# Peptides against a protein of PDB entry 6RGO, part 200

Target 1, 392 residues: chain A of PDB entry 6RGO
Amino acid sequence: MALKLLGFNQDATCFSVISSNKGVTIYNCDPFGKCFELEKSTSNDEELDFLVEMLFSTSLIAVVDKTIGASKRKKLKIVNTKRKATICELTFPHEIMDVIMNRKIICVVLKSDQIFVYDISCMKLLRTIDVRGEKLKSTSKFRNSEAVGDIGVRVSLSTDNNSILCYSSYSKSDKENAPLNDIVVFDALKCIQINVLPAVHQSNIVCIACSPDGMLMATASEKGTIIRVFKTIDTENDEPILVNEFRRGSRPSRISEMKFNHDNTLLACVGESDTIHIFALPVTTTEADANEDDTLQQSSHSLSSSINGLQYISKGLANRFGKIIVSKIPTQSQQRHVAYIKIPENAKYRIGFPKDTTNTIHICGEDGNYLVYSIPRNEVGPCTLVKSNTFD

## One batch from the design tools (peptide; made by RFdiffusion4, then SolubleMPNN)

Design b2_p15_7_s3 (from b2_p15_7, 7 letters changed)
Fold by OpenDDE base, seed 5:
Structure b2_p15_7_s3 (fold): chain B 392 residues (1-392), chain A 15 residues (1-15)
Amino acid sequence: as target 1 above (392 residues)
Amino acid sequence: SEKIKEIQEAMSEKL
């Protein structure tokens, strides 16, 4: 059967898929098994298309039926999976492109480049963000529907209660074809803009990942060759802090998903390539307050692999137009993966990091494989397969 | 509202 992957939940305890004959299915990761099925409402042999966002391992899901007709694509259903009941429906003026949530916030992204921010606990609208702003309302050329399916506003939300929302925005270029290459960092609870990262790539941003705590953000452009990691809140001399620049590959390839692990030590990416890449982040030693006494001399030979990553403060080249373009880090200072997983060519995979095991990654494929890998700590190399299951 | 109670219940209930 044709499977379409919807992805893992926030803590990789569950994943969701569309099965052509069954509808939406949710699987539990451990113990592995089917825990929910949303039956197809239509007897028609039409290709199923859904958005499903899970709230961790709770009975709350958000569902958009995209299968048939323009009216359903504008409706968000909040469903209790255990009761198999729709609690409420929200109708939007435009097609829903994405839905993301945590325990506090639901964000709904529309084809109009609007983000609707809701308090999940009461479904109260907190903010409507118009990413096009007032200036672009006059150029009501709706991007012609067919070819532009992939280039829209991208969002990521912290999985914690701080609810840091990162979204792609149009650069202030008065050009009709301004790229979606700026990032806005937004406190979704307080409804305040925290930061703006201008021109973080030369082309449109197609993938964003926020760290669980909202302190880091990873970005990839449509080229998918370079991943950049920034601090979300902190700035240095009013400039964005680039923490890392990773090289996924030399060949262009779309990145479909990126995720941080729970302690912000790893960043994984997946996409159209035969390889999931896992990158190590520098452990920000929070200066733990050096107070308490405890003398235990255990000689942990921390092999300080002195990755003297020269902090090349990439001085933003202020181009003649006052736009800070993050200068490309020299190719020699671009970090490679520390670990990888080989996946079948042309199989779409999704990734998740479990909360309790920071060196474990969950992956699932449209080939019907659910796989658990151990990430090597002390060497650069392949991940080790720990567990495998199949689903239909 | 009843819907708010149902949302809060679903948010607290495990799959």
Scores: peptide ipSAE 0.651, ipTM 0.969, DockQ to the pose 0.898
Fold by OpenDDE base, seed 2:
Structure b2_p15_7_s3 (fold): chain B 392 residues (1-392), chain A 15 residues (1-15)
Amino acid sequence: as target 1 above (392 residues)
Amino acid sequence: SEKIKEIQEAMSEKL
């Protein structure tokens, strides 16, 4: 049977798949088992295509049927999985490209490079973000070129209630082919732009991950060789703070998904390569209030990973156009993975971090494998397989 | 509306 992965929920307690015979299936991770099925509405041998966004382990899901006709691709259904019933339906002017949610906000990304932000509790529209802006509407000949597949606005949302939305935006270039290489940080609750990170890559951004708390953001371009991690809100001298630069590989390879763990100590990435990479982040010691004298000698087992101090090369090379170019970290100072998982070639995988076990990663494949790995803490090496299950 | 109540119920109800 052909499986298509939809992904994990926000806390990796569930994942969703499309089965050619069954339609959309949701699996619980622990105990492992099928918890929901959305039956195929048509007997046609058409390739099933859906967007499904889960709200944690709740009975609320958002569904877009992309299989049957251009009209359904513009419809978002809010479904109660226990009742197997559609609560409400929203219709958009353009095809839905992505849907992301947390306990407060649902964001709908359209093929028109618009982001619709809703209060999930009442489905009230809070904001429409037009990423192209008014000036570029006139010159966008819809690239009806079906061939330039997956270049569009990318989004990520914090899983907390602060609802920090990170999205890719077009660089301010007079060129008709401006890359989607800027990032905007947006407070989705207040509907305020917090920050703008200009030209974070040389090519289009194809993957974004926001940390669960919304304080960090990871970005990858079409090349997928370098991953950059930034602070979302904080700036230094009105410049973006680059926290980390990771090298995934030397060969170009698309990254399809990145995720932070729940304590912001790890970043995982997956894509077209045979390898899931896991990177260590420096623990940002929040300066907790200096007052309480409690000399708990937490034996900092200094992971003497030679964090060759990323000197804050705050050499914002102000290029002749006043654009902050993110300083290229020398290739020798680029951090590598601390852990990895080998996956089958040609199998698409998705990743998730469980909330309660910061050194565990959940993965699932279009090969029908659900796998739980332990991440090594004290050494660079392969992850250890802890649990495996199969699904169809 | 009834739909808002159903959304809030679904948001609180575990799978």
Scores: peptide ipSAE 0.649, ipTM 0.968, DockQ to the pose 0.915
Fold by OpenDDE base, seed 1:
Structure b2_p15_7_s3 (fold): chain B 392 residues (1-392), chain A 15 residues (1-15)
Amino acid sequence: as target 1 above (392 residues)
Amino acid sequence: SEKIKEIQEAMSEKL
């Protein structure tokens, strides 16, 4: 049976899949089981495609039928899963590419590189963000449709109530083919641009993750070799703060998803490679826990001594090519994963972090496996499988 | 509106 993964909800309590025979199914993680099914409206042998965004463990979902030939690719449905009823429908001028939500905001990304920001509580439009801006409206060449599935505006939203929206934007290069390598940080509630991180990669950004609190973002380009973590709001001398640079691998490989855990101590990534990588973030010691024992300090000190070397943003490369914040952290100071999970080759997986257990990760595969792993804290190594279930 | 009430109900209703 062909499965397509939609992903986990914000707290990894549920995940969504497309079954070629059944339509959309939502599974609960614990206790494991089917909690909702959206049946196919058509008996056609058409390859199903859907967007489903679930609001935590609630009965609220957003659904887009993206199936080719379906006249519905421009329609967002808000559905109550318990009632099996559509509450409302929104129609957009262009095809919907992505939908993200939290308890305050829904963001709808269109194929036109527009982001529609709504107050979820009333479905009121707060803002339309045009990522192309006014100047690029003249180049009516829609990038030719076939190869373009990978190159569009990427978005991530904080899962908290602050509703920090991070999105990829076009660099200000006068080149007809400006890359989507800038990041804009946006307060989705106030509708204010907070920050702009120019040229965070040399190529298009294909994956973004915002931390649950909206204070950090992770970015990956088409190369998927380097993951960069930045502060979202804070700047140093009006320049973006690079917190971490992680090396996923030496070979190019697409990253499809990244997630922070709920305390911002871990960043996981998954994609086309046979390996889920988990990276440790430096714990920002808030001054309060100065009283607990000396033993945890030694492991943090060895990481912190490598971080002080990051202040040498060499002034020299800034002058000739516009402020490319490619501070080449020397390849020697690139942090590797602290943990990993091996997955089958060519299996697509999704990842989620549960709220209450910061050292566990939930994963699900198009192979029909739902797996729970324990993440090692004190050693670099494989994660330990704790629980497994199957779905179809 | 009735739709706003239904959205707020769905947002508050646990599975």
Scores: peptide ipSAE 0.646, ipTM 0.968, DockQ to the pose 0.898
Fold by OpenDDE base, seed 3:
Structure b2_p15_7_s3 (fold): chain B 392 residues (1-392), chain A 15 residues (1-15)
Amino acid sequence: as target 1 above (392 residues)
Amino acid sequence: SEKIKEIQEAMSEKL
């Protein structure tokens, strides 16, 4: 059967798939099994296309039927899975490209590069974000690129109640073809822009992940060779906003999804490559001032390690060309993965981190495999398969 | 609103 993966929910307790014969199916991860099925409304052998976003392990889902006709692609249904009933339907002026939610907020991304932010508890519109802005509306020939993989606005939302929304935005370059290489950090509850990260990549951003707490974000460009991790909030202490740069590979490969684990110690990425990569984040040890006065002697071995000073240009040099956030990080500071999973070539996989086990990753494939891996803590190497299930 | 109650119910119901 042809399977299409929709992904894991926020805590990786469930995942959703499209089955060509059945429609939308939601699986529970533990105990493994079907928890919901939405039957196919059409008897036709048409390729099913849906967006489904699940709210944790609740009976609340958001559904967009993208299978047939431009009218359905503009409709968001909020469904109770236990009752198999539509609670409400919202209609948008343009096709829905993405839907993301947490316990507070639902964000709807349109093909018009608009983000609609709602209070989920009442479906009240809080904000419409126009990523193109008013000036670009006049020259925007609708990219009628039906091209599978079209460069649109990407979004990620924190899974916590802080509801930090990160989205890709157009560079302020006067070029008609400005790349989507800026990031905006937005408080979705307060409807306030927190930060703007200009030119975080040289090309369009195609993948964004927000940490569960909204304190970190990861970005990847169309090249998918470098992943950058940023603080979402400007710290007072002139600390670099760019906290990490990871190298996935030397060859270009699209990254389709990235996820942080629940304690911000790991970042996983998946895409068109045969490998899921897992990177270790530096734990911000809050130096508890353990003023342990331990007078351990001055062994003065002057290892003059030439710290080629990464002159991070501090916040103050707003030169006339904007904040260059990405100084050329020397290629020497690029970290590799600490762990990996090999996946079948050409199989699309999705990833999720369970809340209760920070060293476990859930993955599911369009090959019908649901797999649970243990991540090694103290060694660089392959993850260990712990559990395997199949679905159809 | 009845719809708001149904949303809140669905948000509180675990599967």
Scores: peptide ipSAE 0.639, ipTM 0.967, DockQ to the pose 0.885

Design b2_p15_7_s4 (from b2_p15_7, 8 letters changed)
Fold by OpenDDE base, seed 4:
Order: C-alpha cells, then sequence, then structure tokens
Structure b2_p15_7_s4 (fold): chain B 392 residues (1-392), chain A 15 residues (1-15)
C-alpha cells in the first residue's frame, strides 16, 4: 500500500501515517502497535492527504483533511481520539500548510504566510503573525509572489511550556524576490518577538528545528549542505550567536526534518539523501549550582574532551547596510556527523528522539519500517539497530 | 464552556 508519513509526536512515543486504504493511523512506539485510526471519509480513489499533529501521547490531535476540495484544506479539526469526536473546528481564509503544537500552544501556518497562534486550552486566538505583511511594512515593493511549490514559511515550536516559536521570515531586501532567510524567535505565550536572526542562509530556509527547551535552533536552506545552530534568545552585542555549523554533505540535498534530542546534545537530520545524519552539540556546561546531596553516580563518561575547540562565535560582520552576515565557519572546521543511519534511497523517513533515552533515535519510513537505533557515544560511526517493526 | 472541558479531557487522556 502507499504509505505517507505524517511524523512523530513531540517525544517520539507515537507516530502517524496515512495508509491509502485505511486513512490516518497512529502507532504507539512502545509497546509497538496501532492505537488509533481515522477512517477514510470517502470511497473515492483519490490520494489521501492529511495534516495530523499529535499532542504527545494524549487523546488530542489536530487534523486537516487536504484530500478533497479547497474548503477542507482550510479547516482544522481538534479531535479526541478516544471519543472519536471533533471537539471544535476552525476555518481559515487560506489553505493550512502546517500545524504544530505543545501543551500550551497550537500554531497554524497558512499558504498566505500567516501564522495563527492559539491557546490550546481554549482554542483562543492569541496572535496572527503576517510574515508577508511584516515584509511589506519593511519593503514597499513586494509583489505577491505565490509560494511556488515547497517554498513557504517554516516553523518550529519548543516542546516545553516556554513555547518558543521559531519561524522563517523574508529578509529586508530591496529586491522584489527577497528570500525567506531570516528567522524570527517568538514567545508564543506572551506573543512577543524575542529575537531576529537576519540572513542565516543565502537561500530560502526550508527546515527549522527548535530544541525542546527552546534555547537552540537549527536551520537548513534549500541547498541542505550546511546546518546552522543558533541560540534563540541569547545575543552577543545584539548579534546572533552561532553555536555550530555542521556539514551534512557536499552535494545539495533537501533536508525535510531536523530534531534535537531532549538534552540538546544531538541534532539529527533527514531528507532526500540515503543517510540520516546525527551531529554532536557542545555540552553547554550550565553551571548547575552544586546543591549537595543525592549521590547517584550516573557515570556520564563525558565525551567533553575533543570538542573543546571552536566556539566559533561568528561575529556577524555588519555590512555597510547594517545587515549582520553570519560569518561562515571555515569549511575545514565544519563538523561532520558523529553518527549516521543508512536508509533506502527515495524512501521518505521521519525522525524522533524519545525523552527517556537521549542516545536513542526513532525513525519511520514510507517503506513501512519503524526502527529504533542506538547512537554511538564514543566513536564516529553507524548507529546500531535495536528494534525493528513493520506497519501498513 | 463545554469546549474547554472537552479540550481539558482530551489533553489529560492518554491514547
Amino acid sequence: as target 1 above (392 residues)
Amino acid sequence: SEKIELLKEAMSETL
């Protein structure tokens, strides 16, 4: 059967898929099994298209039926999976492109480059962000370039309650075709812009990942050769802090998804390539205040030693126009992956990090494989397959 | 409101 992956939930306890014959299916990861099915509403041989966002392993899901007619593509249903009941429906002026949530916030991205931010507890609108309107206010000449294909506003939300929203925005360029290469960091609870990272790539940003705590953000452009990791909130002299610059590869390849693990020590990326790449992040030694007591000697063999080198504080060179140019880390000092997973060519995969095992990654493929890998700590190499399951 | 209670229920119930 043709499978289409919707992805993992926030903590990789569940994943969702579209099966052409069944509709939307949600699988539990451990114990592995089908936990929910949303039946196909129509007997038509139309290709099923859905957006489904889960709220962790809860009975709350957000669903957009994109299969039939332009009207359904504008409707967000909030569903209780246990009751198989729609709690509420929201209708938008434009097609829904993405939906992301945590325990506090749901964000709805429209084809109009608008982001609607809701309080999930009551489905009250907190903010409408108009990324085009912000662009037009900054630059009088922007034609409504229809978002051609896969180019549009990208978003990522912290999985914690701080609800840090990172989204791609249009650069302040006098050029009619300004790329989506700025990042805005937004407090989704307070509805305040925290930070703006200008021109983080030369081309459109196509993938963003926020760390679970919202303190880090990873970005990739349509080239997908370089991944940049920034601090979201912290700035140095009002300039963005580039923490890492990773090289995925030398060949252009789209990155479809990136994820941080729950302790911000790893960043994984997946896309059109035959390889999931896992990068090590420097452990920010937060000086945990040494409050005395509890003796549990978890032997964290700190891989601390070898990554001591390049805190490349990329001093943004402000060019003559006050644009911060993120200094490129020299190509020789660009970190490679520390681990990898080989996946079938042309198979779309999704990735998730489970909360309880920071060295484990969950992956699922449109080939019907759900795989759990252990990530090597002490060596650069392949991940080890720990569990394998199939789904249909 | 009924909607708020239904949201709270769905957010508290595990699959």
Scores: peptide ipSAE 0.679, ipTM 0.971, DockQ to the pose 0.914
Fold by OpenDDE base, seed 3:
Structure b2_p15_7_s4 (fold): chain B 392 residues (1-392), chain A 15 residues (1-15)
Amino acid sequence: as target 1 above (392 residues)
Amino acid sequence: SEKIELLKEAMSETL
């Protein structure tokens, strides 16, 4: 049967799939099994298309039916899975492109490049963000519908209660074809813009990941060769906002998803390539734990020497405040993966990090495989398969 | 409101 992956929930305890014969199915990861099924509303052989976002391991899901007609693509249903009941329905002026949530906030991304921010506890609208801004009110040239392919506003939300929202924005260039290569960092609870990172890539940003705590953000462009990691907040110290630059590969390949692990020590990426890449982030030891054992210093020195290459190449893009955001790091000083997983060619995979096991990764494929891997700690190499299950 | 109680229920019920 044709499967379409929707992805993992925030803590990788569940994943969602579309089955062409059954509709939407949610699987529990441990113990492995079906926990919810949403049957098709229609008997037609139409290709099913849904957005489904689950709130952790709770009975709350957000659902958008994209299969049938322009009217349903504008409707968000909030459903209790245990009761099998719709709690409320919201209708938007444009097609829903993405839905993300945590325990405080729901963000709804529209095809109009608008982000609607809601308080999840009451479904009250807190903010409408217009990413196109006032400049496009004068030029009523809607981008021709055909060129509005894969390029839209990308979003990521912290899984914590701080609710840090990162989104792609248009560069300030007066060109009709301004790239989506700026990043805005936004406090979704307070509805305050925290930061703006201009021109973080040369081309449109196609993937964003926020860390669980909202302190870090990863970005990838249409080229997918370089991943950049940034601090979301300007520290008072003259520390660069760009903390890491990783090389996924030499050939262009789209990245579809990135995830941080729970403690911000690992970043994983998946996409159109035969390989999931896992990168190590330098642990910023907060000075408070500096009292215990000397022995871990040797492994940290090899990672820190790679970061010192970021400081010396002062020919970077500065923000509005004169801080260097993006240095021209030489291609030679770019960090590689520390671990990898080989996946079947042309199979779409999704990734998730479980909360309680920072060195474990969950993956699922449109081939019907759910796989749990252990990530090596002290060596660069393949991940080890720990558990496998199949789904239909 | 009934909607707020139903949201609170769905957010508190683990699968």
Scores: peptide ipSAE 0.654, ipTM 0.966, DockQ to the pose 0.924
Fold by OpenDDE base, seed 2:
Structure b2_p15_7_s4 (fold): chain B 392 residues (1-392), chain A 15 residues (1-15)
Amino acid sequence: as target 1 above (392 residues)
Amino acid sequence: SEKIELLKEAMSETL
């Protein structure tokens, strides 16, 4: 049977899949097993397509039926899984492309490049964000670009209560084909734009990950060769702070998902390649409380590989349009992965980091494998398989 | 409202 992966929840305690015969199934990771099933309402042999966003391990899910012909692609259902009941339904003017949530906020991304921000506690609309702006609405003939996987607005939301929303935006260009290569950082609770990172890639951004605390953001373009990590809120001289530049590979390959671990020490990426890559982030010592308590120097040999060589190349090359382009780190100083997982070719995988084990990664595949890997701390190499389960 | 109480229930109830 064809499985379609929907992904992990925010803390990788559960994942969701579409089974062609059963509908949407949610699996618990530990103990491994089915915890919810949404039965297929239609006997038709139509290929099932859903968006499902989970709220951690809670009974709250957001569901969009995207099945062809279902006429439900504009409807968001908020469901209690234990009650098997719809709490509320919202209808949008355009097809829903993505849904992301935390304990405070739901963001709904439409095919119109609109983001609807809701207070989850009451489903009150807080903001509509028009990413195209008013002026670009006139010339957008719907790109019936049939061929290339729909280049739309990408979003990521912090999993904490601060609710930092990062989204891709169109660069200021007089060209009809302005790339989605700017990032906006938005406080979703206060409905305030915090920061704008201009031209973070040369091509459209296709993947964004916000850190759990909302302090970091990773970006990848349609080329998927370089991943950039930025501070979200902090700026130096009104310029974006580039924390890291990672090289996934030399060949173009789409990145479908990126995730930070819960302590912001690791960034994982997965996509169309046969390899999940895991990168180490420098430990940003927050100058938090130097309270004088003189207690034990447990010399955790942090591999402080002294990446003294990340010169803050604050010298944004002003492009021909006066926009600061984040200077490329020289290819020789671009960091590679510290760890990797080999996955089957043509199998789509999703990734998640569990909260309690910062050196463990959960992965699941459309091949029906749920796998738990240990990430090496002191060496560059393959991850070690710790646990495996199968699902149907 | 009933919707708000149902949302609170679903957000507090673990799978």
Scores: peptide ipSAE 0.673, ipTM 0.971, DockQ to the pose 0.920
Fold by OpenDDE base, seed 1:
Structure b2_p15_7_s4 (fold): chain B 392 residues (1-392), chain A 15 residues (1-15)
Amino acid sequence: as target 1 above (392 residues)
Amino acid sequence: SEKIELLKEAMSETL
């Protein structure tokens, strides 16, 4: 059967899929099994397309029917899965491209490059962010760039209650074809812009991940060769702090998804390549843990390769136009993966990190495999398969 | 409102 993956929920307790024959199915990860099914409303052999965003392991889902011809691509349904009932429906002026949520907010991304931010508890609109409106103040011509269907505003939201929203924005270039290579950091609860990271890549940003606590973000461009990790809020001399630069590979390959684990120690990425890459993040010791002098000489030979914390203060080479370009970390200082998973070629996979097991990753494929892997801590190598299930 | 109670219910009900 043709499966299309929608992905894991925030804590990887569930994942959602589109089955061509059944419609949307939500699976529980442990115990493995179907927990919800949304039946196909149409008998037509049309390729089903849906957005489904689940709120953790709750009965709350947001659903958008994106099926071609369905006329519902502008409608967001909020559904209780236990009741099989629609709580409310919202209609937007443009097609819905993405939906993301946490326990406080829901963000709806439109094809118009607008982000609608709602209070999830009442579905009150808090803010409309117009990502194009910032560009249009500089360039009067609406180029109908037939946006090659893959280039649009990308968003990621912290899974915590702080509700840090990271989104891609258009660089302030006098060029009519400004890339989506800026990042805006936004407090979605207060509706305040916190930070702007200019020109974090040379090309459009196609993938963003926010850490669960909202303190870190990972970004990847269309090239997908380099992943950059930044602090979201903190700045040094009004400049963005680049924490890590990871090399996924030398060959261009699209990254479709990135996720941090729950303790911000790992970043995973998946995409069009035959390999899921897992990178180790330096543990940011918050200054608070420095005072417990407890001399327990547990010789955890952490292979702290002495990456001397050369905070490469990327002195942004202020290009002649006052734009801070994030300095490329020399290719020799780019960190590689600490772990990997081989996946079937041309199989689309999604990733999730479970909350309770920081060294475990959940993956699911359009091949109908749900797989649980153990991540090695003390060595660079393949992940070990711990559990396997199949779905249809 | 009924909508707010239904949202609260759905957000509190674990599977």
Scores: peptide ipSAE 0.666, ipTM 0.968, DockQ to the pose 0.901

